# Ledger of designs, part 32: peptides against a protein of PDB entry 2N1D

Target 1, 169 residues: chain A of PDB entry 2N1D
Amino acid sequence: EVKVKIPEELKPWLVDDWDLITRQKQLFYLPAKKNVDSILEDYANYKKSRGNTDNKEYAVNEVVAGIKEYFNVMLGTQLLYKFERPQYAEILADHPDAPMSQVYGAPHLLRLFVRIGAMLAYTPLDEKSLALLLNYLHDFLKYLAKNSATLFSASDYEVAPPEYHRKAV

## One batch from the design tools (peptide; made by RFdiffusion4, then SolubleMPNN)

Design b1_p12_6_s3 (from b1_p12_6, 7 letters changed)
Fold by OpenDDE base, seed 3:
Structure b1_p12_6_s3 (fold): chain B 169 residues (1-169), chain A 12 residues (1-12)
Amino acid sequence: as target 1 above (169 residues)
Amino acid sequence: LLKKILESLRKL
């Protein structure tokens, strides 16, 4: 198995996210105030501000594009708890052509990195390529940890109404 | 090299 190490600072959030959704029956407010697209854009701009070479800048842009694409592919099928399925269905009905990276935010993006390791195991990558990818993924996760106070908050969740609860369970 | 990696990921 390919292991993607989650920063220790973010591990408690994964537990809180799970608790908010599954036990407290809350939903992340959609569309996100700060969506995945904006988070990735901020990361790219942050990397550019660090004075990277043109080659490094190009690489960051490609990593951002890759994370975005992977998120959009996996969100609906791999990253949602059962309780979130009706919400996702509503989003698809209301925004059929919108990529989910424009709808969802940091908590769901973080969930991607919990799952991505297992999926990478099915991708034919040589050791050098895998190591390079992991370095970029860990760098991005470090960025998320650094900005966790603004990206992850229980205040971005709300209690689902009774009508929703009946649909979800 | 990264481009090749991304192309591989798109096959998932």
Scores: peptide ipSAE 0.035, ipTM 0.720, DockQ to the pose 0.414
Fold by OpenDDE base, seed 1:
Structure b1_p12_6_s3 (fold): chain B 169 residues (1-169), chain A 12 residues (1-12)
Amino acid sequence: as target 1 above (169 residues)
Amino acid sequence: LLKKILESLRKL
């Protein structure tokens, strides 16, 4: 198994996220005030501002694009808790053509990185390529950690109404 | 998708 290390600063958030949804029966407010597309764009711009070479800039763009697409594919099937399924169904009904990267935000994006390691294990990768990819993924995660105060907040969640509870169970 | 990313990164 390929391990993608989650920064220590973000590990508590994963627990809080799980607790908010599963135990406290809250939902992340959708559409996100800052969606995945925006987060990735900010990261790309941040990397560009640091004076990267053309090749590194190109690589960042590819990584960003890859994360986006991977998120859009994985969100509905792999990243949601059961309690969030009705909400997702409503999103699909209301916005059938919208990519989930335009709807969901940082908490769900972070969940992707919990799963991505296992997915990488299924793909034969040379050591150099894998290391390089992991470096970029870790770099992005460090970016999330650096900006965690603005990206992760319990205030972005709200208690689900009783009507929702009946749908979720 | 990941393969595509990796191929791009190999150009570094």
Scores: peptide ipSAE 0.034, ipTM 0.706, DockQ to the pose 0.086
Fold by OpenDDE base, seed 2:
Structure b1_p12_6_s3 (fold): chain B 169 residues (1-169), chain A 12 residues (1-12)
Amino acid sequence: as target 1 above (169 residues)
Amino acid sequence: LLKKILESLRKL
């Protein structure tokens, strides 16, 4: 089994995110004010500012591209709670050609890392490649933890309107 | 190596 360790600082957020949506019947504001594309770009720029070598910069860019692609593939089918399905359908109708990394934000991105470990177990990655990938994934998660105050907030959610509740439940 | 990883992720 491939284990992707979520930083302890971010684990409570996953619980809060779940609670806000499933129990409090709230929805994350979409389109996100800070979308996944922006978060990944900020991470890449952060790594660049740290004085990485050309090779390291290349590696970061590839990891960012991979995370983005994987997010876009997985969001609709794997990362949403049932209560979020009507919202997702509306997003698809309103933004049919937009990748979900331009619509969704940090909370949904973090959910990806809860699932990615299990999926990586089915990839034909050798031990060295897997270790390298895991190192970068953990590095990115540490970045999210470092910036958690600005990336994760209950104020980015709002109570779903009565009409939404009626059609969602 | 990184390209291989990226392609693997895209196939998930």
Scores: peptide ipSAE 0.036, ipTM 0.721, DockQ to the pose 0.423
Fold by OpenDDE base, seed 5:
Structure b1_p12_6_s3 (fold): chain B 169 residues (1-169), chain A 12 residues (1-12)
Amino acid sequence: as target 1 above (169 residues)
Amino acid sequence: LLKKILESLRKL
């Protein structure tokens, strides 16, 4: 088992996110006002501004790229609740060539980290490489927690229209 | 090292 610990500050948000979508039948407003690309860019810039060495800067860039790629691969197949499927289909139709990291935002990005641990367990990574990756993933999660007030808000969700409910069975 | 990680992630 590969354990990716979610900061305690963000755990309640995962519950709220689930509740907004599944029980309250709301949708996250798309495209996100602050998409995954921008969040990752801000993180990278934040790390660079702290006077990191060249090696640390390189590592941060690679981790950011990895998170982005993994998000883009996993979003459509692993990160969406059933209620969100019609919205995703519409996004694909309207923006067929756009990576989902340019459309979705912090809530969906956070969902990735709930799943990533189990998925990493199937990778042929050695213990040293895995430990290094986990350190950066946890560092990024801490960054999300520090900025949670601006990244996670129920006001970014809206009630789905009646016609949406009919196709989201 | 991190490039190898990226490649592994793409295979998932």
Scores: peptide ipSAE 0.035, ipTM 0.721, DockQ to the pose 0.481

Design b1_p12_6_s4 (from b1_p12_6, 4 letters changed)
Fold by OpenDDE base, seed 3:
Structure b1_p12_6_s4 (fold): chain B 169 residues (1-169), chain A 12 residues (1-12)
Amino acid sequence: as target 1 above (169 residues)
Amino acid sequence: LLDEILEALRKL
């Protein structure tokens, strides 16, 4: 089992995210003001600006590309609450060719790291490569925690309209 | 499964 540790600072946000969607029946405003693509780009630039360019098996760009790919694959099937399914269907209809990393934002990206460990367990990586990847994932999560004030806000959610409730189970 | 995990976190 591959274990990805969520920073303690971000665990309360996962609870708030769950509460906003499932109990308060709100939806994250889409398309996101700051989408997953932009968050990953900012992280990559942040790492490069600090001179963290040591000769490692995984480059920052490769890690970013990997996170993006996993997000785009897993969002629709693994990262949504039941209440969000009608919204996702509408997004697919309106933006059929757009990757979800261009639509969704930080809260859904954080959800990826709750499940990514199980997915990585099936990836044919040697122990050294896996350790390096995990270090980058934890480093990225630390980055999210450091910037949590700008990335995670209840104001990015809105109460779902009555017509949405009628089509949501 | 995500719901289950997050609900568990809420109870902690």
Scores: peptide ipSAE 0.070, ipTM 0.772, DockQ to the pose 0.032
Fold by OpenDDE base, seed 2:
Structure b1_p12_6_s4 (fold): chain B 169 residues (1-169), chain A 12 residues (1-12)
Amino acid sequence: as target 1 above (169 residues)
Amino acid sequence: LLDEILEALRKL
């Protein structure tokens, strides 16, 4: 088993996110004002600004690319609540061929890290490589926690319209 | 597909 530890600062947000969607019947505003691509780019730039070595910079870029790909693969099948399915369908219709990392934002990205551990458990990664990857993932999560005030907000959600409710039933 | 991603990450 591979455990990706979510920072304690972000765990309450996962609950709030679930509550907003599932219980309050709200939807995250899409396309996101700050999408996953931009968040990852900001992280990469943040790491670069801290004077990382060339090798570390390269590694960060690869990790960012990996996270993006994981997100794009898993969003539609693994990261959505049932209530969000109609919205996702509309997004697919309105933005064909667009990667979901350009549509969705921080809350959905955070959901990835709840699931990614299970995926990593079946990887052929050696112990050293897995440890290194986990370090980067945890580093990124710490970055999200550090910037949580700007990345996670209930104001980014809105009550789904009556028409949406009718479609969702 | 995920295996390919993981393969790339393994090279870190």
Scores: peptide ipSAE 0.025, ipTM 0.636, DockQ to the pose 0.257
Fold by OpenDDE base, seed 5:
Structure b1_p12_6_s4 (fold): chain B 169 residues (1-169), chain A 12 residues (1-12)
Amino acid sequence: as target 1 above (169 residues)
Amino acid sequence: LLDEILEALRKL
């Protein structure tokens, strides 16, 4: 397994996210006010504004594209709690052609990094490329931590209605 | 799928 270290500042949020969904039976409001696409775009622009070389800008774009792709592939099967499954089904029915990166937001994006390490272990990357990728992933996580006050909030969750509760575990 | 991992984190 490839180790992707989540910043200590964000670990408590993962716990809160879990509690809100699993124990308090709340749902993240969808579509997200700030979706994954927007978060990644902001990050890319942030990196570009730091005076990076053209080569570094290219690398950032590729990393962003990779994160987006991983998220879109893994969201439905790997990043949802059981209680969120009916909501996901509703999203698919209402937005069948929309990538999940346009629907979900920061909390679900953060969940990706709990699983991404195991996925990277099966990706054919040389040692240098893997190290570089890990550096960017950690840099992105640091960015999320820096902006956590605006990206992660319990106010983005709502108590699921009784009708939903009857459908979900 | 993440429940077990995050529950472990909560116990820390």
Scores: peptide ipSAE 0.067, ipTM 0.762, DockQ to the pose 0.032
Fold by OpenDDE base, seed 1:
Structure b1_p12_6_s4 (fold): chain B 169 residues (1-169), chain A 12 residues (1-12)
Amino acid sequence: as target 1 above (169 residues)
Amino acid sequence: LLDEILEALRKL
């Protein structure tokens, strides 16, 4: 198994996210005010602003593209709690051609990193490439932790209406 | 599975 360590600063948020959805029966407001695409773009720009070489910039872009792709593939099948399934179905119905990275935000993106390690274990990457990828993934997670105050907030959630509760059983 | 993982984190 490929281990992707979640920063200690973000672990409490994962718990809060779980609690908001599963116990408090709230939903993350969609479409996200700051979607995954925007977060990844900000990260890429942040890395570029730090004076990286062309090679490093290229690598960052590739990592960003990879994270986006993995997110779009895994969101519907791996990253949602049961309570969120009706909401996802509504999103698909209303926006069938929109990638989920344009709809969902930081909390769901963070959930990806809980699962991505297991998925990478099945990806045919050489040891050097895998190590490099892992370094960038951890770097990105550190970026999320650094900007957690603006990316993660309970105010982005709202109590689901009674009619939704009936759909989510 | 995700629920179980996060629940475990809550118990820490």
Scores: peptide ipSAE 0.070, ipTM 0.771, DockQ to the pose 0.031

Design b1_p12_7_s1 (from b1_p12_7, 8 letters changed)
Fold by OpenDDE base, seed 5:
Structure b1_p12_7_s1 (fold): chain B 169 residues (1-169), chain A 12 residues (1-12)
Amino acid sequence: as target 1 above (169 residues)
Amino acid sequence: SLLKQILESLKV
């Protein structure tokens, strides 16, 4: 398995996220005020503002595109707790043509990085390419940690209504 | 790890 290290600053959030959903029976408000697409765009612009070369800018864009693709592929099958499944079904019904990166936000994006290591283990990347990718992934995670105050908040969750509880675990 | 344990309830 490929190891993707989550910053220590973000580990408590993953625990809080888990608790809010599975134990407190809350749901992240959807569509997100700041969706995954917007977060990735901000990151790319941040990297460009740091004076990167054309080649480095290209690499950032490719990494952003890759993260978006992985998120959109994995959200529905890999990144949801059982309690969130009815909400996901509602999203699919209301937004059938929208990629999930335009609906979900930072908490679900962070969950991706808990799972992505196992997925990367099966990619046909050579050692050097994998190392480079990991560096960018860790750089992105550091960016999330730096901006965690604006990206992660329990106020973005709400108690699920009684009707929801009757259809969810 | 703790994270892997608590996230085992995620769909796969």
Scores: peptide ipSAE 0.159, ipTM 0.813, DockQ to the pose 0.042
Fold by OpenDDE base, seed 1:
Structure b1_p12_7_s1 (fold): chain B 169 residues (1-169), chain A 12 residues (1-12)
Amino acid sequence: as target 1 above (169 residues)
Amino acid sequence: SLLKQILESLKV
């Protein structure tokens, strides 16, 4: 197993996210005010502003692209709680051609990093490439932690209406 | 861990 360590600062949020959805029966507001694409773009720009070399910039862009692809592939099958499935179905119906990275936001993106390790374990990467990737993934997670106050908020969730409850059961 | 147990409820 490839272990992707979640920063301690973000672990409580994963619990809060779980609680909001599964116990409080709330839904993350979609489309997200700040979607995954935007978050990744901000990260890339942040890294660029730090004076990275061209090679480093290229690597960041590749990592961003990879995260986006994994997110779009895994969101529907790996990153949703049962209660969120009707919402996902509605999103697919209303936006059939939209990548989920343009719809969902930081909480769901964070969930990816809980699951991505298992996926990477089956990806044919040499040791050097894997180590580099892991370094960037951890760097990105650190970025999320640094910006957690703006990226993760219970105010981005709303109580699901009664009609939603009926179809979610 | 508790976190992993919680996240087991995610769709698989």
Scores: peptide ipSAE 0.160, ipTM 0.816, DockQ to the pose 0.039
Fold by OpenDDE base, seed 3:
Structure b1_p12_7_s1 (fold): chain B 169 residues (1-169), chain A 12 residues (1-12)
Amino acid sequence: as target 1 above (169 residues)
Amino acid sequence: SLLKQILESLKV
C-alpha cells in the first residue's frame, strides 16, 4: 500500500467532519462556497507566487489536474458517508453534467487523501514518478493545513431538515 | 485508529 500521510493538524478536522455528518446528522452546504476547483487553483497560484521554476510550475499543474480527476472519479463511490447519499442524488439531478469538483469543497477533498493511497498502489508508475507524486501530494496537504482556518469550518454545515431524514432512512 | 474507523464509514 502507498502511504499518504495526513498532517497532524488536519486529523482533528477529519474527526469533526465525521462527527458533524454521521452523529449530528448535518450536511455540508452545497454547492460549496469554495469548491475543489478553486482550492486547487489557489494552490497552483500560491506555488507560482513563491518563485518556483517553470519546470516546477508545470509539475504543479499536472498534480492539480490529477487530484481533480481522482476527486471527480472517487467522490460518488468512495468519499461519502451513508447519510450524504440523498444529498448526492439531488446534486446529480440538479447538476447532471457538472464535475463534483465544482460542487463539493475542502472537507470532501480532504477525504480523498484518506483513500488515494490505495488507488495509487494500482497505478503503473515507476518508483521515481511515484515518489515525486507523493511529495507533491504531501506538499498540497501541508498547504491545506496552513490554510485550514479558512478552508474548514463547522459553520459550513447545517442540520438536515426533517424531509431529508425521511429520504435517508 | 480513529482514521481507520472513519475510513470504514465511507461508502465504497
Scores: peptide ipSAE 0.142, ipTM 0.814, DockQ to the pose 0.040
Fold by OpenDDE base, seed 2:
Structure b1_p12_7_s1 (fold): chain B 169 residues (1-169), chain A 12 residues (1-12)
Amino acid sequence: as target 1 above (169 residues)
Amino acid sequence: SLLKQILESLKV
């Protein structure tokens, strides 16, 4: 199994996210004000602004593309709580051709990194490539932690309406 | 971990 370490600063947020959805019966507001695509773009630009070489910039772009791909593949099947499934169905109906990275935001992106390690264990990557990938994943998580005050907020959630409860439970 | 246990309720 590939170990992806979640920064300690972000672990409490994952608990809060879980609580907001499963216990408080709230939903993350969709489409996200700041979607996954935007977050990844900001990260890439941040890395570029740090004076990296062209090769490093290329690597960052590849990592961003990879994260986006994994997110889009895994969101619907791996990253939703039961209570969120009706919302996801509504999103699919309203945005049938939109990648979920354009709809969902930071909380769901963070959930990816709880699951991605197990998925990477089945990818045919050489040791050097895997180490480099893990380094960038941890770097990205560090970026999320650094910007957590703006990326993660309970105010981005809202109490689900009564009609939603009737569909969800 | 506790976090992984909590997130076991995620759709699989």
Scores: peptide ipSAE 0.169, ipTM 0.822, DockQ to the pose 0.041

Design b1_p12_7_s2 (from b1_p12_7, 7 letters changed)
Fold by OpenDDE base, seed 5:
Structure b1_p12_7_s2 (fold): chain B 169 residues (1-169), chain A 12 residues (1-12)
Amino acid sequence: as target 1 above (169 residues)
Amino acid sequence: DLLKKILESLKV
């Protein structure tokens, strides 16, 4: 198994996110005010501003593209709690052609990194490439931790209305 | 492991 370490600063948020959805029966407001696409773009620009070499810049772009692809593939099947399924269905109905990276935000993006390790274990990457990828993933997670105050907030959630509860699991 | 428990709750 490929282990992707979540920064200690972000682990409490994963717990809060879990609690807000599953126990408090709240929903993350969609579409996100800051979606996954924008977060990844900000990260890429951040890395570019640090004066990296062209090769490193290219690598960052590829990593960003990869994260986006993984997110869009995995969101609907791997990154939602049962309580969020009706909301997801509504999103699909209202935005059938939109990638989920344009709808969902930081909390769901962070959930990806809880599962991405298992997916990478089955990806045909040589040892050096895998190590490099892991370094970038950890670097990105560090970026999320650094900006956690603006990216993760309980105020981005709202209590699900009674009508939603009737259709939820 | 809290992350493992969270992971288990994330499913279809």
Scores: peptide ipSAE 0.131, ipTM 0.811, DockQ to the pose 0.041
Fold by OpenDDE base, seed 2:
Structure b1_p12_7_s2 (fold): chain B 169 residues (1-169), chain A 12 residues (1-12)
Amino acid sequence: as target 1 above (169 residues)
Amino acid sequence: DLLKKILESLKV
């Protein structure tokens, strides 16, 4: 199995995210004020502003594209708690053709990295490519940690309305 | 660990 280490700074957030939804019965407000696409774009721009070579810039773009693709593939099947399923269904109904990276935000993106390691274990990547990918994934996670104060906030969640609870039970 | 518990809670 491919090991993707979550920064210690972000682990508490995963717990808070879990608690907000599963125990406090709150929902992340959708569509996200800052969606996954935007986060990835900011990361790419951040990396470019750091004076990377053209080759490294290209690699960043590929990594961003890859993360986006994985997120869009995995969100609906791998990254939701049971309580979030009705919300997801509503999103699909309202935005049937929209990629979920344009709807969901940082908390769900972070959940991807809890799962992505197992998925990468089945991808036919050579050792060098995998190592490079992992380096960028960890780099991206460090970026998320650095910007965690703006990306992760309990205020982005809201108590699910009574009618939602009726759907969820 | 806690992350494992979270992982188990994420599902279809």
Scores: peptide ipSAE 0.149, ipTM 0.823, DockQ to the pose 0.040
Fold by OpenDDE base, seed 3:
Structure b1_p12_7_s2 (fold): chain B 169 residues (1-169), chain A 12 residues (1-12)
Amino acid sequence: as target 1 above (169 residues)
Amino acid sequence: DLLKKILESLKV
């Protein structure tokens, strides 16, 4: 099993995210004011600004592209709570050709790392390549933790209207 | 564990 460790400082947010959606019946405001694409771009720029030009097998841009691809593939099938399904359907109808990385934000991106390990287990990577990838994923998670005050906020959620509740049940 | 509980709540 490929295990991706979530930083301890981000685990409370996963609980808050879960509570806001499933128990408080709120929805993350979409489209996100800061979407997954922009978060990944900021990370890439951050890494480049620090002079990280080592000769590793995986470049920052390749890692960013990989995270984006996995997010876009997994969002609709593995990263949503039941209560969020009607919202997702509306997003697909309104933005049929847009990748979900341009619509969703940090909370849903963080959910990816709860599940990505299982997906990577079936990826044909040698031991060295997998270790490098995991290091980058953990580095990215550390970046999210460092910027958690600006990326994760309950104010980005809103109470779902009564009309939505009828669709969700 | 918290993560396992969250995983159970997500659509798969």
Scores: peptide ipSAE 0.119, ipTM 0.806, DockQ to the pose 0.041
Fold by OpenDDE base, seed 1:
Structure b1_p12_7_s2 (fold): chain B 169 residues (1-169), chain A 12 residues (1-12)
Amino acid sequence: as target 1 above (169 residues)
Amino acid sequence: DLLKKILESLKV
Protein backbone atom coordinates (compact mmCIF):
# COMPACT_ATOMS: atom_id res chain seq x y z
CA GLU B 1 0.00 0.00 0.00
CA VAL B 2 1.21 3.46 -0.94
CA LYS B 3 0.86 5.73 2.05
CA VAL B 4 0.61 9.46 1.62
CA LYS B 5 1.06 11.16 4.94
CA ILE B 6 -1.21 14.11 5.57
CA PRO B 7 0.43 16.84 7.65
CA GLU B 8 -0.95 17.02 11.16
CA GLU B 9 -1.82 20.66 10.55
CA LEU B 10 -4.23 19.69 7.80
CA LYS B 11 -5.94 16.76 9.46
CA PRO B 12 -8.22 18.99 11.53
CA TRP B 13 -9.29 20.71 8.34
CA LEU B 14 -10.33 17.43 6.78
CA VAL B 15 -12.54 16.91 9.79
CA ASP B 16 -13.96 20.41 9.55
CA ASP B 17 -14.60 19.99 5.85
CA TRP B 18 -16.38 16.73 6.51
CA ASP B 19 -18.42 18.32 9.26
CA LEU B 20 -19.39 21.36 7.21
CA ILE B 21 -20.68 19.27 4.36
CA THR B 22 -22.13 16.17 5.91
CA ARG B 23 -23.38 17.38 9.27
CA GLN B 24 -23.95 21.10 8.83
CA LYS B 25 -25.27 20.61 5.29
CA GLN B 26 -23.16 23.36 3.81
CA LEU B 27 -21.61 23.57 0.37
CA PHE B 28 -18.27 24.87 -0.73
CA TYR B 29 -18.87 27.94 -2.87
CA LEU B 30 -18.38 27.19 -6.55
CA PRO B 31 -16.65 28.20 -8.64
CA ALA B 32 -13.87 28.46 -6.12
CA LYS B 33 -12.34 31.87 -5.59
CA LYS B 34 -9.01 30.09 -5.84
CA ASN B 35 -9.28 26.97 -7.92
CA VAL B 36 -7.02 23.95 -8.03
CA ASP B 37 -5.28 25.20 -11.16
CA SER B 38 -4.26 28.40 -9.45
CA ILE B 39 -3.10 26.62 -6.32
CA LEU B 40 -0.90 24.33 -8.35
CA GLU B 41 0.41 27.24 -10.37
CA ASP B 42 1.29 29.11 -7.21
CA TYR B 43 3.09 26.09 -5.89
CA ALA B 44 5.07 25.69 -9.09
CA ASN B 45 6.02 29.34 -9.06
CA TYR B 46 6.96 29.10 -5.42
CA LYS B 47 9.28 26.22 -6.16
CA LYS B 48 10.81 28.06 -9.09
CA SER B 49 11.48 31.08 -6.93
CA ARG B 50 13.44 28.93 -4.52
CA GLY B 51 16.25 28.49 -7.00
CA ASN B 52 15.54 25.01 -8.20
CA THR B 53 17.64 23.47 -10.91
CA ASP B 54 16.21 22.97 -14.36
CA ASN B 55 15.75 19.32 -13.61
CA LYS B 56 13.90 19.99 -10.40
CA GLU B 57 11.76 22.57 -12.10
CA TYR B 58 10.84 20.04 -14.74
CA ALA B 59 9.95 17.53 -12.08
CA VAL B 60 7.75 20.05 -10.29
CA ASN B 61 5.87 20.80 -13.48
CA GLU B 62 5.33 17.13 -14.11
CA VAL B 63 4.07 16.59 -10.58
CA VAL B 64 1.73 19.56 -10.88
CA ALA B 65 0.40 18.22 -14.14
CA GLY B 66 -0.07 14.84 -12.58
CA ILE B 67 -1.92 16.17 -9.57
CA LYS B 68 -4.20 18.15 -11.84
CA GLU B 69 -4.94 15.12 -13.97
CA TYR B 70 -5.63 12.88 -11.01
CA PHE B 71 -7.88 15.52 -9.50
CA ASN B 72 -9.89 15.94 -12.68
CA VAL B 73 -10.30 12.20 -13.03
CA MET B 74 -11.13 11.43 -9.43
CA LEU B 75 -13.22 14.42 -8.35
CA GLY B 76 -16.55 13.18 -9.61
CA THR B 77 -16.24 9.62 -8.44
CA GLN B 78 -13.94 9.67 -5.42
CA LEU B 79 -13.79 13.10 -3.82
CA LEU B 80 -17.40 14.11 -3.22
CA TYR B 81 -19.71 13.45 -0.34
CA LYS B 82 -23.23 12.37 -1.21
CA PHE B 83 -24.58 15.76 -0.21
CA GLU B 84 -22.40 17.43 -2.84
CA ARG B 85 -23.73 15.38 -5.76
CA PRO B 86 -26.49 17.78 -6.82
CA GLN B 87 -24.01 20.64 -6.83
CA TYR B 88 -21.64 18.63 -8.97
CA ALA B 89 -24.44 17.82 -11.39
CA GLU B 90 -25.26 21.49 -11.68
CA ILE B 91 -21.64 22.33 -12.37
CA LEU B 92 -21.48 19.72 -15.11
CA ALA B 93 -24.65 21.05 -16.69
CA ASP B 94 -23.52 24.66 -16.59
CA HIS B 95 -19.89 24.03 -17.49
CA PRO B 96 -19.69 20.79 -19.42
CA ASP B 97 -16.26 21.47 -20.90
CA ALA B 98 -14.58 22.93 -17.85
CA PRO B 99 -12.12 20.74 -16.00
CA MET B 100 -12.99 20.39 -12.36
CA SER B 101 -9.58 21.78 -11.43
CA GLN B 102 -10.88 25.12 -12.66
CA VAL B 103 -14.04 24.89 -10.57
CA TYR B 104 -13.12 23.34 -7.24
CA GLY B 105 -10.60 24.56 -4.70
CA ALA B 106 -8.30 23.66 -1.85
CA PRO B 107 -10.64 21.54 0.29
CA HIS B 108 -11.43 19.15 -2.52
CA LEU B 109 -7.81 19.12 -3.58
CA LEU B 110 -6.84 18.08 -0.09
CA ARG B 111 -9.35 15.25 -0.26
CA LEU B 112 -7.44 13.94 -3.26
CA PHE B 113 -4.45 13.21 -1.09
CA VAL B 114 -6.55 11.06 1.17
CA ARG B 115 -7.39 8.89 -1.83
CA ILE B 116 -4.38 9.20 -4.10
CA GLY B 117 -2.32 6.62 -2.26
CA ALA B 118 -4.68 3.85 -3.18
CA MET B 119 -4.71 5.03 -6.77
CA LEU B 120 -0.94 5.09 -6.97
CA ALA B 121 -0.82 1.55 -5.71
CA TYR B 122 -2.21 0.46 -9.07
CA THR B 123 0.05 2.69 -11.11
CA PRO B 124 2.97 0.87 -12.74
CA LEU B 125 5.77 2.99 -11.33
CA ASP B 126 9.18 1.70 -10.45
CA GLU B 127 10.30 2.03 -6.88
CA LYS B 128 12.56 4.99 -7.51
CA SER B 129 9.95 6.90 -9.47
CA LEU B 130 7.35 6.24 -6.84
CA ALA B 131 9.63 7.42 -4.08
CA LEU B 132 10.37 10.60 -5.98
CA LEU B 133 6.70 11.20 -6.63
CA LEU B 134 5.85 10.67 -2.99
CA ASN B 135 8.51 13.14 -1.97
CA TYR B 136 6.99 15.79 -4.20
CA LEU B 137 3.48 14.99 -3.03
CA HIS B 138 4.56 15.40 0.56
CA ASP B 139 6.35 18.59 -0.37
CA PHE B 140 3.17 19.91 -1.91
CA LEU B 141 1.19 18.95 1.16
CA LYS B 142 3.66 20.85 3.29
CA TYR B 143 3.06 23.82 1.03
CA LEU B 144 -0.67 23.51 1.61
CA ALA B 145 -0.10 23.34 5.34
CA LYS B 146 2.11 26.40 5.25
CA ASN B 147 -0.58 28.33 3.41
CA SER B 148 -3.54 26.75 5.16
CA ALA B 149 -4.75 30.02 6.69
CA THR B 150 -5.47 31.43 3.25
CA LEU B 151 -6.48 28.22 1.50
CA PHE B 152 -8.86 26.69 4.00
CA SER B 153 -11.68 28.64 5.59
CA ALA B 154 -15.17 27.85 6.75
CA SER B 155 -16.21 31.17 5.23
CA ASP B 156 -15.84 29.54 1.82
CA TYR B 157 -18.84 27.40 2.66
CA GLU B 158 -22.47 28.38 2.82
CA VAL B 159 -25.63 26.78 4.09
CA ALA B 160 -27.38 24.96 1.30
CA PRO B 161 -30.77 26.46 0.49
CA PRO B 162 -33.98 24.53 1.07
CA GLU B 163 -34.39 23.80 -2.61
CA TYR B 164 -31.00 22.12 -2.60
CA HIS B 165 -31.96 19.94 0.32
CA ARG B 166 -34.90 18.66 -1.67
CA LYS B 167 -32.55 17.62 -4.44
CA ALA B 168 -30.07 16.03 -2.10
CA VAL B 169 -32.48 13.66 -0.35
CA ASP A 1 -9.83 6.40 12.91
CA LEU A 2 -11.90 9.40 11.89
CA LEU A 3 -9.96 9.91 8.68
CA LYS A 4 -10.81 6.41 7.60
CA LYS A 5 -14.45 7.15 8.23
CA ILE A 6 -14.13 10.28 6.14
CA LEU A 7 -12.63 8.20 3.36
CA GLU A 8 -15.53 5.84 3.43
CA SER A 9 -17.96 8.75 3.31
CA LEU A 10 -16.41 9.90 0.03
CA LYS A 11 -17.34 6.73 -1.78
CA VAL A 12 -20.05 6.99 -4.42
Scores: peptide ipSAE 0.140, ipTM 0.818, DockQ to the pose 0.040

